# Peptides against a protein of PDB entry 3JWR, part 5

Target 1, 323 residues: chain A of PDB entry 3JWR
Amino acid sequence: TRELQSLAAAVVPSAQTLKITDFSFSDFELSDLETALCTIRMFTDLNLVQNFQMKHEVLCRWILSVKKNYRKNVAYHNWRHAFNTAQCMFAALKAGKIQNKLTDLEILALLIAALSHDLDHRGVNNSYIQRSEHPLAQLYCHSIMEHHHFDQCLMILNSPGNQILSGLSIEEYKTTLKIIKQAILATDLALYIKRRGEFFELIRKNQFNLEDPHQKELFLAMLMTACDLSAITKPWPIQQRIAELVATEFFDQGDRERKELNIEPTDLMNREKKNKIPSMQVGFIDAICLQLYEALTHVSEDCFPLLDGCRKNRQKWQALAEQ
Target 2, 298 residues: chain A of PDB entry 3JWR as posed
Amino acid sequence: TRELQSLAAAVVPSAQTLKITDFSFSDFELSDLETALCTIRMFTDLNLVQNFQMKHEVLCRWILSVKKNYRKNVAYHNWRHAFNTAQCMFAALKAGKIQNKLTDLEILALLIAALSHDLDHRGVNNSYIQRSEHPLAQLYCHSIMEHHHFDQCLMILNSPGNQILSGLSIEEYKTTLKIIKQAILATDLALYIKRRGEFFELIRKNQFNLEDPHQKELFLAMLMTACDLSAITKPWPIQQRIAELVATEFWEQGDQVGFIDFVCTQLYEALTHVSEDCFPLLDGCRKNRQKWQALAEQ

## One batch from the design tools (peptide; aimed at target 1 H142 A190)

Design b1_p11_2_s1 (made by RFdiffusion4, then SolubleMPNN; from b1_p11_2, 6 letters changed)
Fold by OpenDDE base, seed 2:
Structure b1_p11_2_s1 (fold): chain B 323 residues (1-323), chain A 11 residues (1-11)
Amino acid sequence: as target 1 above (323 residues)
Amino acid sequence: MDVVEPYEPPK
């Protein structure tokens, strides 16, 4: 395709030029091509291209394939969300110095997972999929969409000309796929809520050890969630705009719940309760986000900008909730 | 070798 040719021939700017090491990064001004260039830079600067002998054209094709398998008619859970998740992962690995704590296979898996974690997202949550009796709900009992996202990820990775993992040994390939699956499944917030207590307790007790395989897996799951939710950490103007996209998607679901399922939507998905957004954001930050970024910052102090951003946005949302 | 098109699972 012309897009592939353009991408493959383009000079990839430095991470510094692209600002992809910044936790404050915004994609709003970037073209689709520039987001793909950023993604190439992430793979390159994490040494993944070199260490796993990725062909540039194959990587370019894979990135474009991933991008194409996000829906354009979904307000939030689209390519830009996945790209921002991956950028936060990159920033956490580089600026947050988490790279030094992980294996190259773990880094590879996390970056692929971050880019792939919402593939073919339909702008509705697992509850909607289940209640609508969608065919996917017959395939999976729990984490329905996350299983689907992984299946889409696997399909793309195995597609001709998209096999960015072809340079791996069989054992490395199996390990990488296992970690990708675990990481994508970990983006189910229900699983996060279930597992986070163990992570926080290990941190609190100063018993957290990344040399323990179980704790490593737990950390990778928490790191994925931290990147997935990273919009909450962004500078306030960026946060507000992203919150509007999230609200749009949730309200679209709520409208469908009313129309298709004859159900009154929850406040989060109720267009008529738009005035509750600030207070709901405060609640979300307190219930889900703050402890995660606190714990992550205890693992690596260089991740503090995520925590600081989250705290600042909490204050901003609180001020709006008081109006 | 093409960019992978969106695939919808069969209904």
Scores: peptide ipSAE 0.250, ipTM 0.795, DockQ to the pose 0.031
OpenDDE base, seeds 1, 3, 4, 5: peptide ipSAE 0.042, 0.203, 0.041, 0.221; ipTM 0.794, 0.781, 0.791, 0.784

Design b1_p11_2_s2 (made by RFdiffusion4, then SolubleMPNN; from b1_p11_2, 6 letters changed)
Fold by OpenDDE base, seed 2:
Structure b1_p11_2_s2 (fold): chain B 323 residues (1-323), chain A 11 residues (1-11)
Amino acid sequence: as target 1 above (323 residues)
Amino acid sequence: MDVVEPYEPPE
């Protein structure tokens, strides 16, 4: 395709030029091509291209394939969300110095997972999929969409000309896929809520050890969630804009819930309760986000900007909730 | 070798 040719021939700017190491990064001004260039830079600067012998054209095709398999008519859970998740992962690995704590296979898996974790997202949550009796709900009982996202990820990875993992040994390939699957599934917030207590307790007790395979897996799951939710950490103008996209998508679901399922949506998805957004954001930060970024910062102090951003946005949302 | 097209499972 012309897009592939353009991408493959383009000079990839440095991470510094692209600002992709910054936790404050915004994609708002970036073209789709620039987001793809950023993604190439992430793979390159993490040494993934070299270490796993990725062909540039194959990587370019894979990135474009991933991008194309996000829906354009979904307000939030689109390519830009996946891209921002991956960028946060990159920043956490580089600026947050988490790279030094992980294997190359784990880093590879996390980056692929971050980019792929919402593939073919339809702008509705697992509850909606289940209640609508969607065919996917027949395949999976729990984490329905996350299983689908992984299936889409696997499909792309195995597609001709998209096999960015072809340079891996069989064992490395299996390991990578296992980690990708675990990481994508970990983006189900229900699983996060279930598992986070163990992570926080390990941190609190100063018993956290990344050399323990179980704790490593737990950490990777928490790191994925931290990147997935990283919009909450962004500078306030960026946070506000993203919150509007999230609200738009949730309200669209709520409208469908009314129309298709004949149910009253929850406040989160109720367009008529837009005035509750600030207070709901405060609640979300307190219930889900703060402890995660606190714990992550305990693992790596250099991740503090995520925590600081989250705290600052909490204050901003609280101020709006008090108006 | 092409960019992978979206596969939408039937609703």
Scores: peptide ipSAE 0.259, ipTM 0.799, DockQ to the pose 0.032
OpenDDE base, seeds 1, 3, 4, 5: peptide ipSAE 0.080, 0.014, 0.024, 0.108; ipTM 0.666, 0.580, 0.587, 0.746; seed 4 fails the geometry check

Design b1_p11_2_s3 (made by RFdiffusion4, then SolubleMPNN; from b1_p11_2, 4 letters changed)
Fold by OpenDDE base, seed 1:
Structure b1_p11_2_s3 (fold): chain B 323 residues (1-323), chain A 11 residues (1-11)
Amino acid sequence: as target 1 above (323 residues)
Amino acid sequence: MDVVAPYTPPE
C-alpha cells in the first residue's frame, strides 16, 4: 500500500525529537504517520529490532495492521489510546529505568501488548457485552474483551508479512506470547483490583523481589495497568481532553444501554449526570490510581513524574468538584 | 469539563 511505502521509506526521528521519552507526552498534534514513526522508534531504541532481527518492512506492516484493527468510530478506545499506552510503557522503561529490571523478551512482550491491548474495541465494557448477549460473551466468562484483544493480537502476529516474531526461537516465541497474553488480560481492571493488594503488600513489607517469577508476573501486570491509566498523570490540558473522550464513549454506551437494553445507565455512563464527572474523577484517582503510582515509584523512583501528575490532576478535579 | 475515568469499577 502507499501508506506502507511511505512509512517504510521515511526517516525515523530520534526519541528526543519525538519527545516519546517524556511522561508529559501528547499525541494530539501528531498525524497517523507520525504515530507510526514514534512506534518504530520505540522498537528501535529498546533494541528489539536488533536483538530479534526484525525486518523493517515487516515491522512497518505490523504497526499499520495494528493501527488498522482499531475502530475509527470509537471515541477513546482507539489507536491513539493504544499508542499512548505504548508511549507510557516506553517512557517507563527508558526514563523510568525499568528497562534494566526486565529481560528483552519481557520488554518485547510489553510493547506488543501495550499496542495491541484494546484491538477491535467496540466502545463498550465487558458488562455491556455480557448483558447484550454478544457472541463473545459465550466464548469467555471473564475478561471477555481482553481475551478478544489477545485473539486479534495473535491473528495479526500470524498474518503474512506481519510476523515480527519470526526471528525468535520456539522457546522465546512461546515465552513472549505467554507474557503478551498475561499483559493484555491484566488490563481488565477487575483483575487489577483482585491482584493489586498482593503487590502493595509486598512493597509495604519490603519483600518485593523481581527475581521471583510470580512477583515478576505481578509487576508486569501492574506496569501494564499503570500505562493503560496513564492519561490521569498527564498535564492538565491533556488530561481534560482525554477525559472528554472517555466521557463521550461512556455516554454513548449509556445511550445504547437505554435504547437497546432498556437499562438506566450508571452515573459514570449517564449523559444527564455530566456535572458529577469531577467528583467521580477524584474518586477514581483515590480508589484506583494513587496507590498504583506510589507503588511503581517505590520500585523505580524515576517513575515519580507519573505519581506527581496524578496528584496534580486530583487537585484540579477536586477544585472543579467544589465549583 | 467532561472528564470520566477510562474504567468503570466492576460493580
Scores: peptide ipSAE 0.059, ipTM 0.783, DockQ to the pose 0.043; fails the geometry check
OpenDDE base, seeds 2, 3, 4, 5: peptide ipSAE 0.054, 0.048, 0.056, 0.053; ipTM 0.782, 0.789, 0.794, 0.790; seeds 2, 3, 4, 5 fail the geometry check

Design b1_p11_2_s4 (made by RFdiffusion4, then SolubleMPNN; from b1_p11_2, 6 letters changed)
Fold by OpenDDE base, seed 1:
Formats: structure tokens, sequence, C-alpha cells
Structure b1_p11_2_s4 (fold): chain B 323 residues (1-323), chain A 11 residues (1-11)
């Protein structure tokens, strides 16, 4: 395609020029081509292209395939969300110095997972999929969408000309796919809520050890969630705009719940409850976000900007809730 | 070998 030719021939700017190492990064001003260039830079600067012998054209095609398999008519869970998740992962690995704590296979898996974690997202949550009796709800009992995202990820990785993992040994390939699956599944907030207590307790007791395979897996899951939710850490103007996209998608779901399922939506999905967004954001930060970024900062102090951003946005949302 | 098209499962 013309898009592939343009991407493959383009000079890829430095991570510094692209600002992709910054926790404060915004994609709002970037074209789709520039987001693809940023993604190439992430793979290159993490040494993944070199270490796993990725062909440039294959990587370009894979990135464009991933991008194309996000729906354009979904307000939030689109390519830009996946791209921002991957950018936060890159920033956490580089600026947050988490790269030094992980293997190259773990880094490869996390970056692929971050880009792929919401593939073919339909702008509705697992609860809607279950209640609508969607065919996907018959295939999977739990984490329905996350299983679908992983299936889409595998489809792309196995597609002709998109096989960025072809340079791996059989054992490396199996290990990478296992980590990708675990990382994508970990983005189900229900699983996060189930598992986070173990992670926080290990941190609290100063018993956290990345040399333990179980604790490593747990950490990768927590890191994925931290990147997936990273919009809450952004500078206030960026956070506010992303929150509007999330609200738009949730309200669209709520409208469908009323129309298609004859169900009154929850306050989170209810367009008529727009005035509760600030208080709901405070509740979300307190219930889900703060402890995660505190724990992550305890693992690596260089991740503090994520925690600081989350705290600042809590204050901003609280001030709006008091108005 | 082209960009992978979205697979939309039939409704």
Amino acid sequence: as target 1 above (323 residues)
Amino acid sequence: MDVVEPYVPPE
C-alpha cells in the first residue's frame, strides 16, 4: 500500500525529537504516520529490532496492520489509546528505568501487548457483551474482550508479511506469546482488582522480588495496567480531553443499553449524569490508580512522574466536584 | 503481502 511505502521509506526521528520518553507525552498533534514512526522508534530504541532480527518492512507492515485493526468509530478504545499505552510502556522502560529489570523477551512481549491489548475493541465493556448475548460471550466466560484482543493479536502476528517474531527460536516464541497473552488479559480491570492485593502486600512487606517467576508475572500485569490507565497521570489539559473521550464512549454504551437491552445504565455510562464525572474520577483515582502508581514508584523511583501526575489530577477533579 | 484487514465477525 501507499501507506506502507511511505512509512518504510520515512526517516524515523529520534526518541528525543518525538518526546516518546516523556511521561507527559501527548499524541493529539500527531498524524497517523507520525504515530507509526514513534512506534518504530520504540522497537528500535529498546533494541528489539536488532536483538530479534526484525525486517524493517515487516515491522512497518505489522504496525500498520495493528493500527488498521482498531476501529475508527470508537471514541476512546482506538489506535490512539493503544499507541499511548505503548508510549507509556516505553517511557516506563526508558525514563522509569524498568528496562534494566526485565529480559528482552519480556520487553518485546510488553510492547506488542501494549499496542495490541484492545484490538478490534467495539466501544463496549465485557458486561455489555455478556448481557447482549454476543457470540464472543459464548466463547469466553471471563475477560471476553481481552481474549478477543489476544486472538486478534495472534491473527496479525501470524499473517503473511507481519511476522515480526520470525527471528525468535521456538522456545522464545512460545515464551513471548505466553507473556503477551498474560499481559493482554491483565488489562481486564476485574483481574487487576483480583491480583493487585498480592502485589501491594509484597511491596508493603519489602518482600517483592523480580527473580521470583510468579512475582515477575504479577509485576508485568501491574505494569500493563499502569500503562493502560496512564491517561490519568497526564498533564491536566491532556487528562481532561482523554476523560471526555472515555465519557463519550461510555455514554454511547449507555445509550445502547437503553435502546438495545432496555436497561437503565449505571452513572458511569449515563449521559444524564455527566455532572458526576468529576466525583467519579476522584473515586476512580482513589479506588484504582493511586496505590498502583505508588507501588510502581516503589519498584522504580524514576516512575514518580506517573504518581505525581495522578495526584495532581485528583486535586483538579476534586476541585471540579466541589463546584 | 499487505496490511492485515480488520476481521469483523458476522453479527
Scores: peptide ipSAE 0.035, ipTM 0.662, DockQ to the pose 0.031
OpenDDE base, seeds 2, 3, 4, 5: peptide ipSAE 0.010, 0.027, 0.015, 0.018; ipTM 0.507, 0.621, 0.571, 0.533; seeds 3, 4 fail the geometry check

## One batch from the design tools (peptide; aimed at target 1 S127 Q130 L189)

Design b1_p12_1 (made by RFdiffusion4)
Pose (drawn by RFdiffusion4):
Structure b1_p12_1 (pose): chain A 298 residues (1-255, 281-323), chain P 12 residues (1-12)
Amino acid sequence: as target 2 above (298 residues)
Amino acid sequence: SSYTELEETLLE
C-alpha cells in the first residue's frame, strides 16, 4: 500500500531517459519501482492514458496488482518477463513504426495483453499440466494456461480501483476485451504453429495486407508471439543470461539452435517484411543463433 | 496429444 503511495507520486521519466524505445533494452539493472514507472510511460506515450480517461491513481494500482500476481519463485516466467515483453511490444509500435498502422483500441489491448499474457504462471508448460491431470486441465480445454492467464487479467481489471478501462463506452470495452482474449491466447506456441503457415504465405506471395480485418487479427497473434519470445533477439550477454533462467525453469519441470531455426528466424523475417524498422529483431536473432551454433560445436 | 507431440518436436 505504501508501494502505491511512493509510485503514484514519483515523476515518470521520459522514454528517451528510460531507453525503452530500444530493441536492445535490458531490465537487469532496473529496480522494481523503475519497471512500473516505465510501464506508466508506455501507456502515456501511446496516448492510451489521455484517450481513455485513465486516472493516475487507478493505473498505478492496477500495474502494481499485475506485478504482485506474477510468482517470484518462478525462474523465467515472472514479472520481468511480462515487462520485457510489453517493452518489446512498445518498442515495436514506436521505433518499429506500427502504431500508425492500427487503432487506439488495438494498441491499448496489445499492451494490456502483453503485460498479463502469463499471469500466475507456475513455471510449467501446457504439456505438463495436461499430462499430470492438474485441475486446470479439467477446467479448460485447449490453451489451458493461456486461458488461465486471461481469467486472471480479467479478474484484476474488474477489481476495485483497478478499472483502468472504466472510461470506455460499453461497446469499446466489449471489443477491447475480445481482442485481449485473442492476444493472450495467441501466446500459446501451439496456436502460433497451427496458424503461422497461413501468414507466412501472404507474406511470401506479396499478398499480405493489413486493411483486411482477418489478415490483421492474424498478424496481431503473430505480433504477440514475436514479443513473447523477443528475449532471443537480445545482445549476446543478455540472451546468455535470460537463457539461463529458461534453462533452470525447464530443468525444474524435468525433475537452442534448433529452436531458433524452428520457431524464430522464420517469424522475425516475416515481421520485417511487414515493417522494415523491425529488422533489429531479426538481426539480433540470427546474431545469437550464430553464437549458440558456435558453442554447440564447443 | 498435440502438446506432447510439440514438446517432443522441440526437444529434437
Fold by OpenDDE base, seed 1:
Structure b1_p12_1 (fold): chain B 323 residues (1-323), chain A 12 residues (1-12)
Amino acid sequence: as target 1 above (323 residues)
Amino acid sequence: SSYTELEETLLE
């Protein structure tokens, strides 16, 4: 395609020029082409292209395929969300120094997972999928969408000309796919809530050890969630804009719940309850976000900007909730 | 209350 030709022929700017190492990164000013260039830079600077012998054209095609398999009519869970998740992963690996704690296969898997974790998202949550009796709800009992996202990821990885993992051994390939699956499934917040206590307790007791395979897997799950939720850490103007996108998508779901399911939406999904957004954001930060970024900062102190951003945004949302 | 609604919406 012309898009592929343009991407493959383009000079890829440095990570410094693209600011993709910054935790404060914003994609708002970037074109779709520039987001693809950023993605190439992430793979290159993580040594993934070299270590796994990726062909440039194949990587370009894969990126464009991933981007294409996000829906444009979804307000938040689109390519830009996946791209920002991957950028936060890149920043956490580089600026946050987590790269030094992981294997190349784990890094490869996490980056692929971050870009792929919401593939073909429909702008509705698992509860909606279940209540609507969607065919996907018949395939999976829990984490319905996350299983679908992984299936889409696998489909793309196996598509002709998109096989960025073709340079891996059979064992490396199996390991990578396992980690990708676990990482994508870990983005189900229900699973995060179930597992986070073990992680926090290990940190609290100073018993956390990345050399333990179980603890490694747990850490990768927590890191995925930290990147997926990273909008909450962004500079306030960025945070506000992303919160508007999330609210738009949730209100769209609520409108569908009324129309298609004849149910009253929850306040979070209710367009008429927009005045509760600030207080709900405070609740979200306190219940879900703060402790995660505290624990992550304990694993790597260089991740502190995520925690600091989260704390600052809590203050901003609290101030709005008091008006 | 805000947390409960969020749990119900995001964690189900």
Scores: peptide ipSAE 0.035, ipTM 0.763, DockQ to the pose 0.148
OpenDDE base, seeds 2, 3, 4, 5: peptide ipSAE 0.033, 0.033, 0.034, 0.016; ipTM 0.753, 0.756, 0.755, 0.576; seed 5 fails the geometry check

Design b1_p12_1_s1 (made by RFdiffusion4, then SolubleMPNN; from b1_p12_1, 5 letters changed)
Fold by OpenDDE base, seed 1:
Structure b1_p12_1_s1 (fold): chain B 323 residues (1-323), chain A 12 residues (1-12)
Amino acid sequence: as target 1 above (323 residues)
Amino acid sequence: SEYEELEKLLLS
């Protein structure tokens, strides 16, 4: 395609030029082509292209395929969300120095998972899918959308000309797919809530050990969530804009819940309760975000900008909630 | 509460 030719022929700017190592990164001013170039740079600077012998054209095609399989009519859970999740992963690996704690296969899997974790998202949560009796709800009992996202990821990886994992051995391939699946499934916040206590307790007791395979898996799950939620850590103007996108998508779901399911939406999904957004954001930060970024900072102190950003945004949301 | 609704959403 013309898009593939343009991407494959383009000079890829440095990570410094693209600012993709910054935790404060914003994609708002970037074209779709520039987001793809950033993605290439992430793979290159993480040594994934070299270590796994990725062909440039195949990587370009894969990136474009992933981007294409996000819906344009979804306000938040689109390509830009996936791209920002991957950028946060890249920043955490590089600037946060987590790269030094992980294997190349784990890094490969995390980056693929970050880009793929919301593939074909429909702008509705698992509860809506279940209540609407969608066909996907018949395939999976739990983490319905996350299973679907992984299936889409696997489909793309196996598509002709998109096989970025073709340079891996059979064992490396199996390991990578396992980690990708676990990482995508870990983005189900229900699983995060279920598992985070073990992670926080290990940190609290100073018993956390990445050499333990179970603890490694747990850490990768927590890291995925930290990147998935990283909008909450962004500079305030960016945070506000992303919060508006999230609210738009949630209100769209609420409108559909009224119309299609004949139910009253929760406050979070209720367009008429926009005034509660600040207090809900404070609640979200306190209940979900703060402890995660605190724990992540304990694993790597260089991840502190995520925690600091989260704390600053809590203050901003609290100030709005008091008005 | 808003917190309970948020938990319900996050756990759904």
Scores: peptide ipSAE 0.035, ipTM 0.758, DockQ to the pose 0.150
OpenDDE base, seeds 2, 3, 4, 5: peptide ipSAE 0.033, 0.034, 0.035, 0.036; ipTM 0.749, 0.757, 0.756, 0.761; seed 5 fails the geometry check

Design b1_p12_1_s2 (made by RFdiffusion4, then SolubleMPNN; from b1_p12_1, 4 letters changed)
Fold by OpenDDE base, seed 5:
Structure b1_p12_1_s2 (fold): chain B 323 residues (1-323), chain A 12 residues (1-12)
Amino acid sequence: as target 1 above (323 residues)
Amino acid sequence: SEYEELEELLLS
C-alpha cells in the first residue's frame, strides 16, 4: 500500500526527537505516520529489531496492521490508546530503567502486548458484552474482550507479511506468545484487583524478587496495568483531555445501555451525572492507581514521575470536586 | 461508595 511504502521509506527520528522516553509524552500532535515512526523507534531502541532479526518492511506492515485493527469510531479504546500504552511501556523500560530487570523476550512480548492489548475494542466493557449476549460472551466467561484482543493479536502476527517473530526459535516464539497472552489478559482490571494485593504485600515486606518466575509474571501484569492506566499520570492538560475521551466512551455505552438493554446506567456511564466525574476520578485514583504507582516506584525509583503525576492529578480532580 | 461503584463498573 501507499501507506506502507511511505512508512518503510521514512527516516525514523531519534527517541529524543520524538520525546518517547518522556513520561509526560502526548500523542495529540502526532499524525498516524508519526505514531508508526515512534513505534519503530521503540522496537529499535529496545534492541528488538537487531536481536530478533526483524525485517524493516515486515515490522512496518505489522505496525500498520495493528493500527488498522483498532476502530476509528471508538472514542478512547483506539490506536492512540494502544500507542500511548506502548509509549509508557517504553518510557518505563528506558527512563524508568526497568529494561535492565527483564529479558529481551519479556520486553518484546510487553511491547507487542501493549500495542495489541485492545485490538478491535468495541467501546464497551465486558459487562456490556455479557449483558448484550454478544457472540463473544458465548466463547469466554471472563475477560471476554481481553481474550478477543489476544486472538486478534495472534491473527495479525500470523498474517502473511506481518510475521515479526519469524526470526525467533520455536522455543522463543512459544515463550513470547505465552507472555503476550498473559500480558493482554492482565489488562482486565478485574484481574488486577484480584492480584495486586500479592504484589503490594511482597513490596511492603521487602520480599519482592524478580528472579522468582511467579513474581516475574506478577510484575509484568502490574507493569501492563500501570502503562494501560498511565493517562492518569500525564500532565494535567493531557490528563483532562483523555478523561474527556474516556467519559465520552462511557457515556456512549450508557446511552446504549438505556436504548438497547433498557437499563439505567451507573453514574460513571451516565451522561446526566457528568458533574460527578471529578469525585469519581479521585475515587479511581485512590482505589486503583496510587498504590500501583507507589509499588512500581519501589521496584524502580526512576518511575517516580508516574507516581508524582498521579498525585498531582488527584489534587486537580479534588479541587474540581470541591466546587 | 462512589469508588466502589466505579470499581464495579470497571471490573464488570
Scores: peptide ipSAE 0.032, ipTM 0.743, DockQ to the pose 0.149
OpenDDE base, seeds 1, 2, 3, 4: peptide ipSAE 0.030, 0.028, 0.028, 0.029; ipTM 0.738, 0.724, 0.721, 0.734

Design b1_p12_1_s3 (made by RFdiffusion4, then SolubleMPNN; from b1_p12_1, 5 letters changed)
Fold by OpenDDE base, seed 5:
Structure b1_p12_1_s3 (fold): chain B 323 residues (1-323), chain A 12 residues (1-12)
Amino acid sequence: as target 1 above (323 residues)
Amino acid sequence: SEYEELEKALLA
């Protein structure tokens, strides 16, 4: 395609030029081509292209395939969300110094997972899928969409001309796929809630050890969540705009819940309750986000900008809630 | 509570 030709022939700017090492990064001003270029740079600067002998054209095709398999008619859970998740992962690995704590295969898996974790998202949550009796709900009992996302990820990775993992040994390939699956499934917030207590307790007791395989897996899951939720850490103007996208998607679901399921939506998904967004954001930050970024900062102090951003945005939302 | 509804929406 012309898009592939353009991407493959383009000069890939430095990470510094693209600002993809910054926790304050915004994609709002970037074209689709530029987001793809950023993605190439992430793979390159993490030494993934060299270490796993990726062909440039194959990587380009894969990136475009991933992007193509996000829906454009979904307000928030689209390519830009996946891209921002991956960028936060890149920033956490580089600026946050997490790279030195992980293997190359883990880094490879996390980056692929971040880009792929919401593939073919339909703009509705697992509860809606279940309540609407969607065919996917018959295939999976829990983490319905996350299983689907992984299936889409695997389909792309195995598609002709998209096999970015062809340079891996059989064992490396198996390991990578395992980590990708675990990472994508971990983005189900329900699983995060179930598992986070163990992580926080290990940190609190100063018993956290990445050399323990179980704790490593737990950390990768927490890191995925931290990147997936990283919009809450962005500078206020960026955070506010992303919150509007999230609200739009949630309200769209609420509208569908009324129309298709004949149910009253929750406040979060009820456009008539728009005035509650600030207080709900404060609640979300307190209940879900703060402890995670605090714990992550304890693992690596260089991740502090995520925590600081979250705290600052809490203050902003609280101020709005008090009006 | 508002929190419970938020969790239900985000976690379900």
Scores: peptide ipSAE 0.042, ipTM 0.784, DockQ to the pose 0.155
OpenDDE base, seeds 1, 2, 3, 4: peptide ipSAE 0.042, 0.040, 0.042, 0.042; ipTM 0.785, 0.776, 0.785, 0.784

Design b1_p12_1_s4 (made by RFdiffusion4, then SolubleMPNN; from b1_p12_1, 6 letters changed)
Fold by OpenDDE base, seed 4:
Structure b1_p12_1_s4 (fold): chain B 323 residues (1-323), chain A 12 residues (1-12)
Amino acid sequence: as target 1 above (323 residues)
Amino acid sequence: SELEELEAALLA
């Protein structure tokens, strides 16, 4: 395609030029082409292209395929969300120095998972999918959308000309897919809530050990969630804009819940309760976000900007809630 | 509570 030709022929700017190592990164000013260029740079600077012998054209095609399989009519859970999740992962690996704690296969899997974790998202949560009796709810009982996202990820990875994992051995391939699946499934907040207590307790007791395979898996899950929720850590102007996108999508679901399911939506998804967004954001930060970024910072102190951003945004939301 | 509703929505 013309898009592939343009991407494959383009000079890829440095990570410094693209600012993709910054936790404060914003994609608002970037074109789709520039987001693809950023993605290429992430793979290159993480040594994934070299270590796994990726062909440039194949990587370009894969990136464009992933982007294509996000819906444009979804306010928040689109390519830009996936891209920002991957960028946060990249920043956490590089600036946060988590790269040194992980294997190349784990890094490869995390980056693929971050980009793929919401593929074909429909702008509604698992509860809506289940309550609407969608065909996907017949295929999967738990983490319905996350299983679908992984299925889409696997489909793309196996598509002709998109096989960025062709340089891996059979064992490396199996390991990578296992980690990708676990990472994508970890973005189900229900699973995060279920598992986070174990992670926090290990950190609190100074018993956390990445050499333990179980603890490694747990950490990768927590890291995925930290990147998936990283909008809450962004500078306030960026945070506000992203919060508007999230609210738009949630209100759209709430409207559909009223019309299609005859259900009164929760406050979070109720357009009539938009004035409660600040207090709900404070609640979200306290209940879900703060402890995660605190724990992540304990694993790597260089991830502090995520925690600091989260704390600053809590203050901003609290101030609005008091008005 | 509002927090419980928020958690329910996020976990759904």
Scores: peptide ipSAE 0.042, ipTM 0.784, DockQ to the pose 0.153
OpenDDE base, seeds 1, 2, 3, 5: peptide ipSAE 0.042, 0.040, 0.041, 0.042; ipTM 0.784, 0.778, 0.781, 0.782

